# Peptides against a protein of PDB entry 3B8E: the designs that were tried, part 220

Target 1, 230 residues: chain A of PDB entry 3B8E
Amino acid sequence: PFLIFIIANIPLPLGTVTILCIDLGTDMVPAISLAYEQAESDIMKRQPRNPKTDKLVNEQLISMAYGQIGMIQALGGFFTYFVILAENGFLPIHLLGLRVNWDDRWINDVEDSYGQQWTYEQRKIVEFTCHTPFFVTIVVVQWADLVICKTRRNSVFQQGMKNKILIFGLFEETALAAFLSYCPGMGVALRMYPLKPTWWFCAFPYSLLIFVYDEVRKLIIRRRPGGWVE

## One batch from the design tools (peptide; made by RFdiffusion4, then SolubleMPNN)

Design b1_p29_2_s1 (from b1_p29_2, 26 letters changed)
Fold by OpenDDE base, seed 3:
Structure b1_p29_2_s1 (fold): chain B 230 residues (1-230), chain A 29 residues (1-29)
Amino acid sequence: as target 1 above (230 residues)
Amino acid sequence: DDFEKLLKELIEKNKEELEKLLKELKEKK
C-alpha cells in the first residue's frame, strides 16, 4: 500500500499507524502459526531429502506465504479504497498525481471527477473514512490467505483446522479489527472512522474467490504433480 | 520502548488533527 502510494502519488489509502498495527498486530501470530503448521500427509510420508533441497523448499514455502499474502492483501485493500473514493466522486484515474494538491491545506477547491470542489477538511475526512474499511478488508482477506497457506498441495478440508495457533491468530486479528473500528478513542486516534457493517462484507467475495482459486489450484497440483501450475 | 514512544506520539498527533478537522467541519456547517 505504501509503495503504491509513493509510486502513483495518490492520496494515502492507509495511515502509517494502521500499517504498523497490521505489521505488528495481525502478521505476527499468523506468521508463527504457519511455522508450527503440521506437515502435509504426503510430505510426512516422504523419505528424508537432501538438506540443501529441503532448505530451499522451506524458503520457497515461507517466501510464498509472506509474499503472496502481502500482494493479495494489497490488492484487496486497494479495491476497497478505490470503491470508497469513487463513491465520493473521485474516480481512480483522477487520483493519479493528486496527492500534492490533496495534502495541501491551502488548496480548498480540489475538484473531483464531477467538478465538485472539496475543501482540505472534506478531503481529509474522506481519506480517513477509507482507512477503516481498507484495514478491515486486509483482515478479511487474511482469513482466506492464512487458511490456504496451511498446505501446499492438500485441500484445507483434508488437512483440517487443527492448528490452534492459527485459529487464535484469526481470532486475534478479527478482535483487533473490531477494536480499532468501533472503539471511539482508538478509532479517532488512528484516523479511522467507525465502520459500517456493510463494509465487513465488501471483502468476502474477494476472499471467497481467492479461496476457490487456491483450492482449484491445489486440486490441479494433486492431479498433475510437477505441472506448471505449481 | 522507543518504538512504543513513537507510536504513542503518532497516535496522539493523529487524534489531535482529526479532532481539529471535525471541529472545523462542524463550525462551517
Scores: peptide ipSAE 0.019, ipTM 0.409, DockQ to the pose 0.022
Fold by OpenDDE base, seed 2:
Structure b1_p29_2_s1 (fold): chain B 230 residues (1-230), chain A 29 residues (1-29)
Amino acid sequence: as target 1 above (230 residues)
Amino acid sequence: DDFEKLLKELIEKNKEELEKLLKELKEKK
């Protein structure tokens, strides 16, 4: 998200403090869940022929899979961000290069895509309005990520939801999202204004996309054992 | 400890900025 922000020079979709809260609060539980996940039967049975090479390949493949999922998560967040800004009069194409003027508190006549002028304060309110939905979108997409991380090869339908830590992680992330979105003072402290309940559903298409992606990936792995998609 | 301190400083700075913006908005109404 931060890289895209720099490249596109758009208004910041998520505050630094909120990013830190995501990294510490939402990513830790999934990592712990994965550490306590029961080894997949196929992983337990596979003795590496070459421990060094097979370990490196496996780490690379895992990194690639997480990278792809992370890109889909980011796309979901940015989609929500652009929808909110578009609803407030700022179309995506208009946001390109707007950051400099957007952050300048002395410029109080920044025009939106429809010629409406926005004061610095108004712009910052809209920016902060994006923070909570962006965060919630990431959490909702992470629900799918947590579920798919349970297994490397087997479908979610085959393994079921047996990991209690994973289930706890889903609830913890949801509770954290609700806390950060609706707790009094979070709008001031984290620049996360209260979220309309309807925005929770904006991320579901991307969660579904990740789910479909992972099921397809796992299907390919099952059909082509030892392939590059593992 | 350093991270917590940094986080607190960022929160305070963020709070001050937002309060300032809200005050300015209130004055413009």
Scores: peptide ipSAE 0.021, ipTM 0.388, DockQ to the pose 0.022; fails the geometry check
Fold by OpenDDE base, seed 1:
Formats: structure tokens, sequence, C-alpha cells
Structure b1_p29_2_s1 (fold): chain B 230 residues (1-230), chain A 29 residues (1-29)
């Protein structure tokens, strides 16, 4: 996901501290939740017929599914990033290749898509304004991930949300997102400026997309057992 | 002015760290 920023040479949407907070904070609780939920999921109940081959296939399929979900998460983050920059006058097309000039502190006349000149400080403020929404987008999308990962084949509607660990994970992620977004000093410490509540909703379409994607995937698996989508 | 300088320093540090992390991510992928 982050490779796109390097390839496109666009301004950085995430700081290192924010990335660390995502990796250590938002992924840890979901991972723990998933580890405990695996015992209840159909993933572990299906004894492999051939332990060596079936385990490898299952691990590859799970890895692929997580990879796809991760790509959707990245797309959600990118969408939020581009929306914020577009609202500030930088259209996505204009951002391509702009990073070199964007990051140059001696260039104070970088033009946006409408010909407005931006100082280095102004650009960095806009860049850091993207960090919090990007983080929040990941958290909101992860809500869907936590829910969908509870079962491999069964619909979320069939399994329900009775798992207390899942609920705790959702709460912890949300609390962390709120803390990082609104706690005084986080703008300086983590370069996460306060987020308008409206930006939380930017992630919801992608959360819904992941949910729909997983339900469709599970439906296909149920209808065509042994297909490539497993 | 001091805040801006501090922000700039923090930005540069974070940029370096990000470049390191991105490099590590590139090496892992």
Amino acid sequence: as target 1 above (230 residues)
Amino acid sequence: DDFEKLLKELIEKNKEELEKLLKELKEKK
C-alpha cells in the first residue's frame, strides 16, 4: 500500500509515528481478537485431509484474503488523503511527481491546481492534516475487518457479534483513534492534527465495501466450494 | 517562530524515519 506513494512520488500521507501507532496499536488488538476467535471460527474446525498440502493452501488463501483487505484499506486511506488535498486545492493529478518540490523547504511558491502558491509551512500543515484522517480511515475499515474475520465461510449475519473480545477490540481502536485525533499536543507529538468529526464518515463507504466484498466472497465460497476464492 | 522551527525539526526527523521505514518495507516486499 505504501509503495504507491513511492511510485507516484506524492506527498507523504502518514508519519512514522502514525505508522507505528497503527502497527502497534490498531493491529495488535485485532490480531489478538482474531487469535481467540479462530477457535470459534470454521477456519480451525476443518481438519485438513492432507495436513501438509491443505495447510499450505489454506495459509496461502488466508494470506491472499488479508492482502486484498489490506489493499482496500489502503485505497480508503488514499481516498481520504486525496479528498483532503483536493479540498485544499491540490487535485490528485497535480500531486503526481510533486513530492520533490513539496518537501523542499526552500521552495515557498509551490502552486496548487488553481494557481495558488503554498509556502513550505502551509504545505506541511496540509500534509499533516492528512495523517489523522488516514489513521481514522484505517481504524474504521478495521472495524469491518474484525467483524468479517470472525468467520471464514459463514455470513456475519449468521455468526453475530457475541464475542466480547471483538467488542473490546473495536472499543480500543476507536478510543485510540479518538485519543490521537483530539488529545492536545498530538499535533506536535504525532503530527496528527485535530480531526473534524465529518472525516470519520469518509471511511464508512470503504468499511461497507469491505463488508460487501467479504460477504460476496463468502457467498461464492459457499456456492462453489473449492474455488480460487477460498 | 520557535514552534515553527521545532515543527520543522520534527518534520525532518519524521521524514528520515519514514524514509527508513519505507526502505525497510521495500526490502520486505
Scores: peptide ipSAE 0.008, ipTM 0.341, DockQ to the pose 0.018; fails the geometry check
Fold by OpenDDE base, seed 5:
Structure b1_p29_2_s1 (fold): chain B 230 residues (1-230), chain A 29 residues (1-29)
Amino acid sequence: as target 1 above (230 residues)
Amino acid sequence: DDFEKLLKELIEKNKEELEKLLKELKEKK
């Protein structure tokens, strides 16, 4: 997200503190949960191969899959970000290259897509308004990510929701999102203004996309063992 | 401890900035 901000020169979609909350609050529990995840049924049925080589390959494949999921998460976050800004008069195309003027305190007449002028303060409020939705979107998408982390080759439906730590992670990240979104003072402390409950649903298509992606990936792996998609 | 310190610093920085912006916005209305 931060890299896209720099490259596209758009207003900052996510605050630094929010990023830290994601890394430590939402991603930590999933990472721990993976360590306690039950072995896949297909792994247990396989004969042992070369542990050193197979471990390295698996780690690379896992890393790649998480990278792809991370990209989808980012897309979901940015989608929500652009929708919020569009509702406030800034169309996505207008945001490109706007950062310089957006962040300039001395420019109080930045025009939106409809010719309305925005003061620096107004712009920053809108920017901060985007932080919460972006975060919440990531959390909602992470629900799917957490669920799919339970398996590498087997379908989620086959493995089930057996890891209590993972389930706890889902509730924890949701509770954190709710806290950051609705607790008084978070708008000032974390630059996260309260989010309308309807925005929680904005990320659901992306959560579905993650599920579909993972199921398709796993299907390919099952049909073509040893492929690079594994 | 280092993280907590960093977080506190970031929170205070953000708070100060936002309060300034809100004040300025109120004055311009």
Scores: peptide ipSAE 0.022, ipTM 0.386, DockQ to the pose 0.022

Design b1_p29_2_s2 (from b1_p29_2, 26 letters changed)
Fold by OpenDDE base, seed 2:
Structure b1_p29_2_s2 (fold): chain B 230 residues (1-230), chain A 29 residues (1-29)
Amino acid sequence: as target 1 above (230 residues)
Amino acid sequence: SELEKLLEELKKEIEEELEKLLKELLEKK
């Protein structure tokens, strides 16, 4: 996600703490889940045919799946970011390359897409208004990932432990998101202004997209056992 | 179980670091 901001030179939609929370929550939980999945797969694969090749294929599949899910999560976050900025007068096209002027404290006349001039303080308020919804969007999209993980393996027991870790991670992220969103002073402290409940719904289309994507992937895998998508 | 402990420890460390960062951010503001 951060790379897109660097490439597009758009205003930063996430604070450093929020980015850290996302990185820790979104990257670590999957990594942990993967590590457990490998450990459990190693325990279950008592009849190792070719443990190296099967492990490699499974690792690649999981890595690709998580990478793709991560991309969709990022897209969801960006969508929410662009929606909020658009509602405040900044269309996505106008945001391209605007970061330099956006972050310049001495420029108090940054124009929006409608010709309205925004002071530095006003711009930062809008930016900070985006931080929380972006984070929340990621969290909500991760809920879909939880549902996806439940349907991957036939073993309910193996899914149970991974699901517990994932559920716990999602719970922590959700609790953190709620805390950061609604705790007084977090807007000033963390540059995360309170989130309107309506913004939680902006993530749902992307959650659905992830769900559909995974179901389609699973369907393809089921129909073409041994295919490249596996 | 050992991996769970390690993960719990890692979570705890991350939570502590996050709390520390939050505190530092609160103190700077």
Scores: peptide ipSAE 0.005, ipTM 0.245, DockQ to the pose 0.019
Fold by OpenDDE base, seed 1:
Structure b1_p29_2_s2 (fold): chain B 230 residues (1-230), chain A 29 residues (1-29)
Amino acid sequence: as target 1 above (230 residues)
Amino acid sequence: SELEKLLEELKKEIEEELEKLLKELLEKK
C-alpha cells in the first residue's frame, strides 16, 4: 500500500498508524495461531526425496502463496479506497499525481473529477475516512486468509475450524476493527474516522475470491499428488 | 506459474468489478 502510494503519487490510502495497528494488532495473534496449527499430515509426513531440494521448493511455494494472497488482500483495500473516493467525486485517474496538491495545506481549491473544489480540511477528512475502510477490508479479507492458511491441501470443508486460538484471533481483529472504526476520538488519535456499517460488506467479495483461489489451488494439488503448483 | 496465472485472472476480475462500480456511481450522480 505504501509503495503504491509513493509510485502512483496518490492520496495516502492507509496511514502509518493504521499500518502499525494491522501489524501489531491483527497479524500477530493470527500468526501465532497458525504456528500452533498442526501441519497437514500428508505434507509433513512424506519423506522428502531429496531433503535439501524438496524443503527448499516447499518453502518457496509457501512463500509465493502467501505473497499472492497478500497481493489480493492489498487489491481489496485499494478497491475500497477507490470506491470511497469515487463516491466523493475523485475518480481513480484523477487521483494519479494529485498527492502534491492534496497534501498542501495552502491549496484550498483542489478540484475533484467534477470540478468541485475541496478545502484542505475537507480533503483530509475524506482521506482519513479512507483509512478506516482500508483497515476493515484487510481484517475481513484476513478472515478468509486465516481460515485457508490452516491447510495446504485439504479443503476448509474437510479440515474444519477446530483451533480455538485461530477463532480468538478472528474475534480480536474484528473487535479491534470495530473499536477503531466506531470509538469516539479515533479520527484524531489514529486518523481513522467512523465508518458506515455497509462498508464492512465491501470486502466480502475479496474474501470470497481468496477463498475460491485457495480452494482451486488445493483442488489442483489434490489432483496432482506429488506435484507442486507454482 | 499456474498460481501466477490464477492471480492474474483474479486481478483482472477485480479491475473489471471496479470499473463496473465506478460506472454505476457515475450513472447515479
Scores: peptide ipSAE 0.005, ipTM 0.221, DockQ to the pose 0.457
Fold by OpenDDE base, seed 3:
Structure b1_p29_2_s2 (fold): chain B 230 residues (1-230), chain A 29 residues (1-29)
Amino acid sequence: as target 1 above (230 residues)
Amino acid sequence: SELEKLLEELKKEIEEELEKLLKELLEKK
C-alpha cells in the first residue's frame, strides 16, 4: 500500500502506524499457528527430515502466504479506497498525482472530479475515512488467508478448524479491527474514523476468491503431485 | 517522509524475522 502511494503519488490510503499494527498484530498469531500446525502434522507422519526439501517447502509456504496473498490483500484494500473516494467525488484517475496538493494545508480549493472544491480539513476527513475500511478489508482477507494456510495439501474441510491457535488468531484480528474502528480516540491517534458496518462486507468477495483459489490449487496439487502449481 | 521510510524498513525487518521464526518452527517440527 505504501509503495503504491509513493509510486502513484495518490493520497495515503492507509497510515503507516496502521500498517505496522497489521504486520505486528495480525500476522504474528497466524504465523505461530501455522508453525504449530506444521509441527503437529510432521510429528504425526514421523517422516525423516530432509532439511533441504523441508526448507524449500517452508520457503514456498512463506512466500505464498506473505507474497501472493499480501498482493491480493493490497488489491482489496485499494479497491475499497478507490470506491470510497469515488463516492466522495474523487475518481481514481483524478487521484493520480494529487498528493502534493492534497497534503498542502494552504490549498483549500482542491477540486474533485465534478468541480467541487475541498478544503484541507475536508480532504483529511475523506482520507481518514478511507483508512478504517482499508484496514478492515485487509483483516477480512486475512481470515481467508489464515484458513487456507492451515493446510499444505489437504482441503480446509478435511482438516477442520481444530487448531485453537488459529481460532484465537482469527478472534484477535477481528477484535483488533473492531477496536481500531470503533474505540474513541482512534480517529485522532491512528487517523481511523469509525466504519459503517456495511463496509465489513465489502471484503467478503475477495476472501471468497482467495478461498476458492486456494482450494482449487490444493485440489490440483493433490491430483498432480510435483506439478508446477506447487 | 523519513519517518515513514524508517517505519517501512522496520516493518520489513520485522516481517523477515517473523518469516525466519516461522521457518525455524516449521523445521523443528
Scores: peptide ipSAE 0.006, ipTM 0.250, DockQ to the pose 0.015; fails the geometry check
Fold by OpenDDE base, seed 4:
Structure b1_p29_2_s2 (fold): chain B 230 residues (1-230), chain A 29 residues (1-29)
Amino acid sequence: as target 1 above (230 residues)
Amino acid sequence: SELEKLLEELKKEIEEELEKLLKELLEKK
């Protein structure tokens, strides 16, 4: 998100402190849970032919899955960001290059996509309104992504969810998200304004799309073993 | 970018340490 903020010169979608909370507070336990996925993963159910080589392969697969999760999370977060800004009158195209004027406290007549003028204070309120939903969206997407990454070939419905570490990680990150979203003072401390409960569901259509995509992918893999989709 | 790299490095180090500790704990259990 920070890279996109710089490259696209858009208003900051997520604060650096919040990014730190994601990386250190939410992603670590799930990542570890993937590394220790044993009984339910189709990857771990494979008997290693060569323990050293197969361990390395498994680590590569985990790393690849983690990288994919990160990309998907970013996409989900940005989706929510653009939705909120669009609801406030700022279409995605209009946001490109707007950062300079957006962050200038002396400009109080920044126009939205519909010609409405926004003061600096109003713009900052909208900006900070985006931070919490962005973060929550990442957490909600993680629910789906972590479940999806558990297997490569088998459906989620076939494998189940018994990994206690994964479950713990999901609860931990959700609790952290709730804390950051609703605890008094977070708007000042982290620039995360209180979240409307409806925004928790903003990522669900996206998560559903990912689930459908992954199930279709897995179905193709099952029908065509050794294909490029694997 | 520099901050993100630093953060990623720190995350990696912490994850490695936690994995080590978890392995040790699981082996003792």
Scores: peptide ipSAE 0.006, ipTM 0.258, DockQ to the pose 0.013; fails the geometry check

Design b1_p29_2_s3 (from b1_p29_2, 25 letters changed)
Fold by OpenDDE base, seed 2:
Structure b1_p29_2_s3 (fold): chain B 230 residues (1-230), chain A 29 residues (1-29)
Amino acid sequence: as target 1 above (230 residues)
Amino acid sequence: DEFEKLLEELKKEIEEKLKKLLEELLEKK
């Protein structure tokens, strides 16, 4: 997200502090929970992990999370970001190159796509209004990601949801999202204004997309072991 | 049991880090 922000020179969709909250609070516990998922048939031969000597997080799971699935996740976040900005008068094309003027507190007449002028404070309110939905979108997409990452080759329907720790991770992630979204002071502290409940559903199409993508990927892997899709 | 303890410790550590970060942000205002 931050790299795209720099390349596209658009208003920042997610604050640095919020990113840290995602990395530490949202990603870490689920990743650890996945490391203790029940082994599937193709990984049963692995030696038992020693948490004192071995990494708590499986590098393969990290690679999967930050790979192609991570790209779809980012697309979901940016979709929500662009929808909110468009609803407030800023079309995606208009946002390109706008960052410099957007972040300048001395410019109080930045025009939207419809010619309306926005003060610095008004722009920052809209920006901060995007932070919470972006974060929540990431969390909702991660629900699907957590479910799919538990297996390498087997379908979710074959493996099932047996790991209580993974289930706990899903609840913890959701609770953290709710806390950061609705706790008083988060708008001031984390630049995350309260989110309307309807925005939780904006990420669902992308969660479904990730789920379908992974099921198709796993189907291909099962049919063509050792292929480039693995 | 050890894993549950580790998870609780990790949760506590995350909560403490978040609290510290929030405190630092509040102090800067």
Scores: peptide ipSAE 0.000, ipTM 0.244, DockQ to the pose 0.018
Fold by OpenDDE base, seed 4:
Structure b1_p29_2_s3 (fold): chain B 230 residues (1-230), chain A 29 residues (1-29)
Amino acid sequence: as target 1 above (230 residues)
Amino acid sequence: DEFEKLLEELKKEIEEKLKKLLEELLEKK
């Protein structure tokens, strides 16, 4: 997210403190959950316990968690960010390079995509309005991603939700999201304005798509063992 | 901006420490 902010020079989609809350509060427990996750039933059954291979599997799961999940989360968050800004009159193309003028407190006539002028205060309100939904989107995407990362080959429906640590992680991140979204003072402290309950559902289609994609991938892997899709 | 950079550096350091801790936990298992 921060790299895109720098490269695209767009209004800040998420505050740094909130990002830290995500990374420290949300990603840690899931990572631990993956570390303690019993090797996929198919992996455990097929390979004699080779400490090196078991370590490699765990390392791969961790790598998937930090790498691929992080990218998907970022994409989901940015999607929500662009949707909110578009609803407020700022189309994605218009946001490119706008950061300089956006953050200039002396410019009170920044135009949106429809020619409406926005004061500095109004722009900051819109910016901060994006922070909470962006964060919540990340959390909602994490729900799907954590469930997906539980298994590489088996469907979630086949493996089940036996990892208590994973479940705990899901509740923790949800609780954190609720706290940051609805606790009084978060608008000032974390630049996160209160979230409309409807925004919790904005990420659901994205999470569902990822889930479906992963299930299809796993299905292909099961049907074609040793394929390039692994 | 400097504070944000500091936070990012701190975050990175924490992430690295957590990664090491996780690796250690995995090695003990």
Scores: peptide ipSAE 0.000, ipTM 0.264, DockQ to the pose 0.014; fails the geometry check
Fold by OpenDDE base, seed 3:
Structure b1_p29_2_s3 (fold): chain B 230 residues (1-230), chain A 29 residues (1-29)
Amino acid sequence: as target 1 above (230 residues)
Amino acid sequence: DEFEKLLEELKKEIEEKLKKLLEELLEKK
């Protein structure tokens, strides 16, 4: 989110403090849970530890857990961001390069895609309205991604959800999302306005698609070890 | 902008620490 903010000079889709809350609050427990996940049956059948190969496997698992999840989360968040701004009159193409004028408190006549003028205060309201749904979208996507990342090759249904730490992580991130969204003062402190309940469901189709895609991918990997899909 | 940069640096540091922790935990299995 931050990289796109810098590169595209768009209004900030997610506050920096909120990003830190994601990393510290939502990613820590899941990361630990993945470390304590049961080994896949195919991994257990491997010969004694080769430090070089095992390090590579670990690096790949870490990269998958943090890199791919992060990209998917960002995509989900940006989708939500663009939907909200579009509903408020700002089409995605109009947001490109708008940051300078958007953040200038002395400019009170920034036009949307339909020619409506927005004051600084109005712009900040809509910006902060995006932060909470963006964050919640990330959390909802994380539910699927965390489940997916339990295994590299085996289906989630084969591995099961016996890892209590993972379940706790899912609960913790959901509780954090609820806290940040609805606790009094969070709107001012974190620039996250209260979330409409409907926004919790906006990410569900996306999470489902990712889940299905990954299960299919894993199925292909099991059938064709060493294929390009891996 | 400077503050945001500092936060991103901090974020990166935390992520690296988490990666190391994860690696260590995986090695114990």
Scores: peptide ipSAE 0.000, ipTM 0.251, DockQ to the pose 0.015; fails the geometry check
Fold by OpenDDE base, seed 5:
Structure b1_p29_2_s3 (fold): chain B 230 residues (1-230), chain A 29 residues (1-29)
Amino acid sequence: as target 1 above (230 residues)
Amino acid sequence: DEFEKLLEELKKEIEEKLKKLLEELLEKK
């Protein structure tokens, strides 16, 4: 997200505090869950013929999968960001290169796509209004990620939701998202303004996409054992 | 206000460093 912000020169879609909340609050439980699941899977697997090579391949495949999921998460966040800005009069095309004027405190007449002038304060309110929805979008997309992480090779439908750590992670992320979105003072303290409940649903298509992607990936792995997608 | 200023300065420094790194990577290709 930060790289796209720099390259496209768009208003900041995700604040530093929001990033920290994602990294510490939402990614920690998934990481722990994965560590436990890997340990369990390693216990259940017959001794790998070559533990060193099989471990390296597994780590590379996991890293690649997470990289792809991370890209989908970022796309979901940016989609929500662009929708919110568009609803406030800033079309995506108009946002390109706007950062310089957007962040300038002395420019109080930045025009939106419809010719409406925005003060610096108004622009910052809109920017900060995007931080919470971006975060919430990531959390909602991570629901799918957490669910798919429970199984490396099996469908989610086959293993179900028996992992207590996974369930706890889902609740923790949701609770954190709700707290950051609706707790009074978060707009001032964290620059995360309250989110309309309707915005929670903007991420659902991307959550579904991740779910479908992972199920297809797992299906390919099951049909072609030893492939590079494993 | 001071904290916001510090964050903005840090953001600018990170942006400049990243821009420089990207430029260096593009020049080496």
Scores: peptide ipSAE 0.000, ipTM 0.240, DockQ to the pose 0.019; fails the geometry check

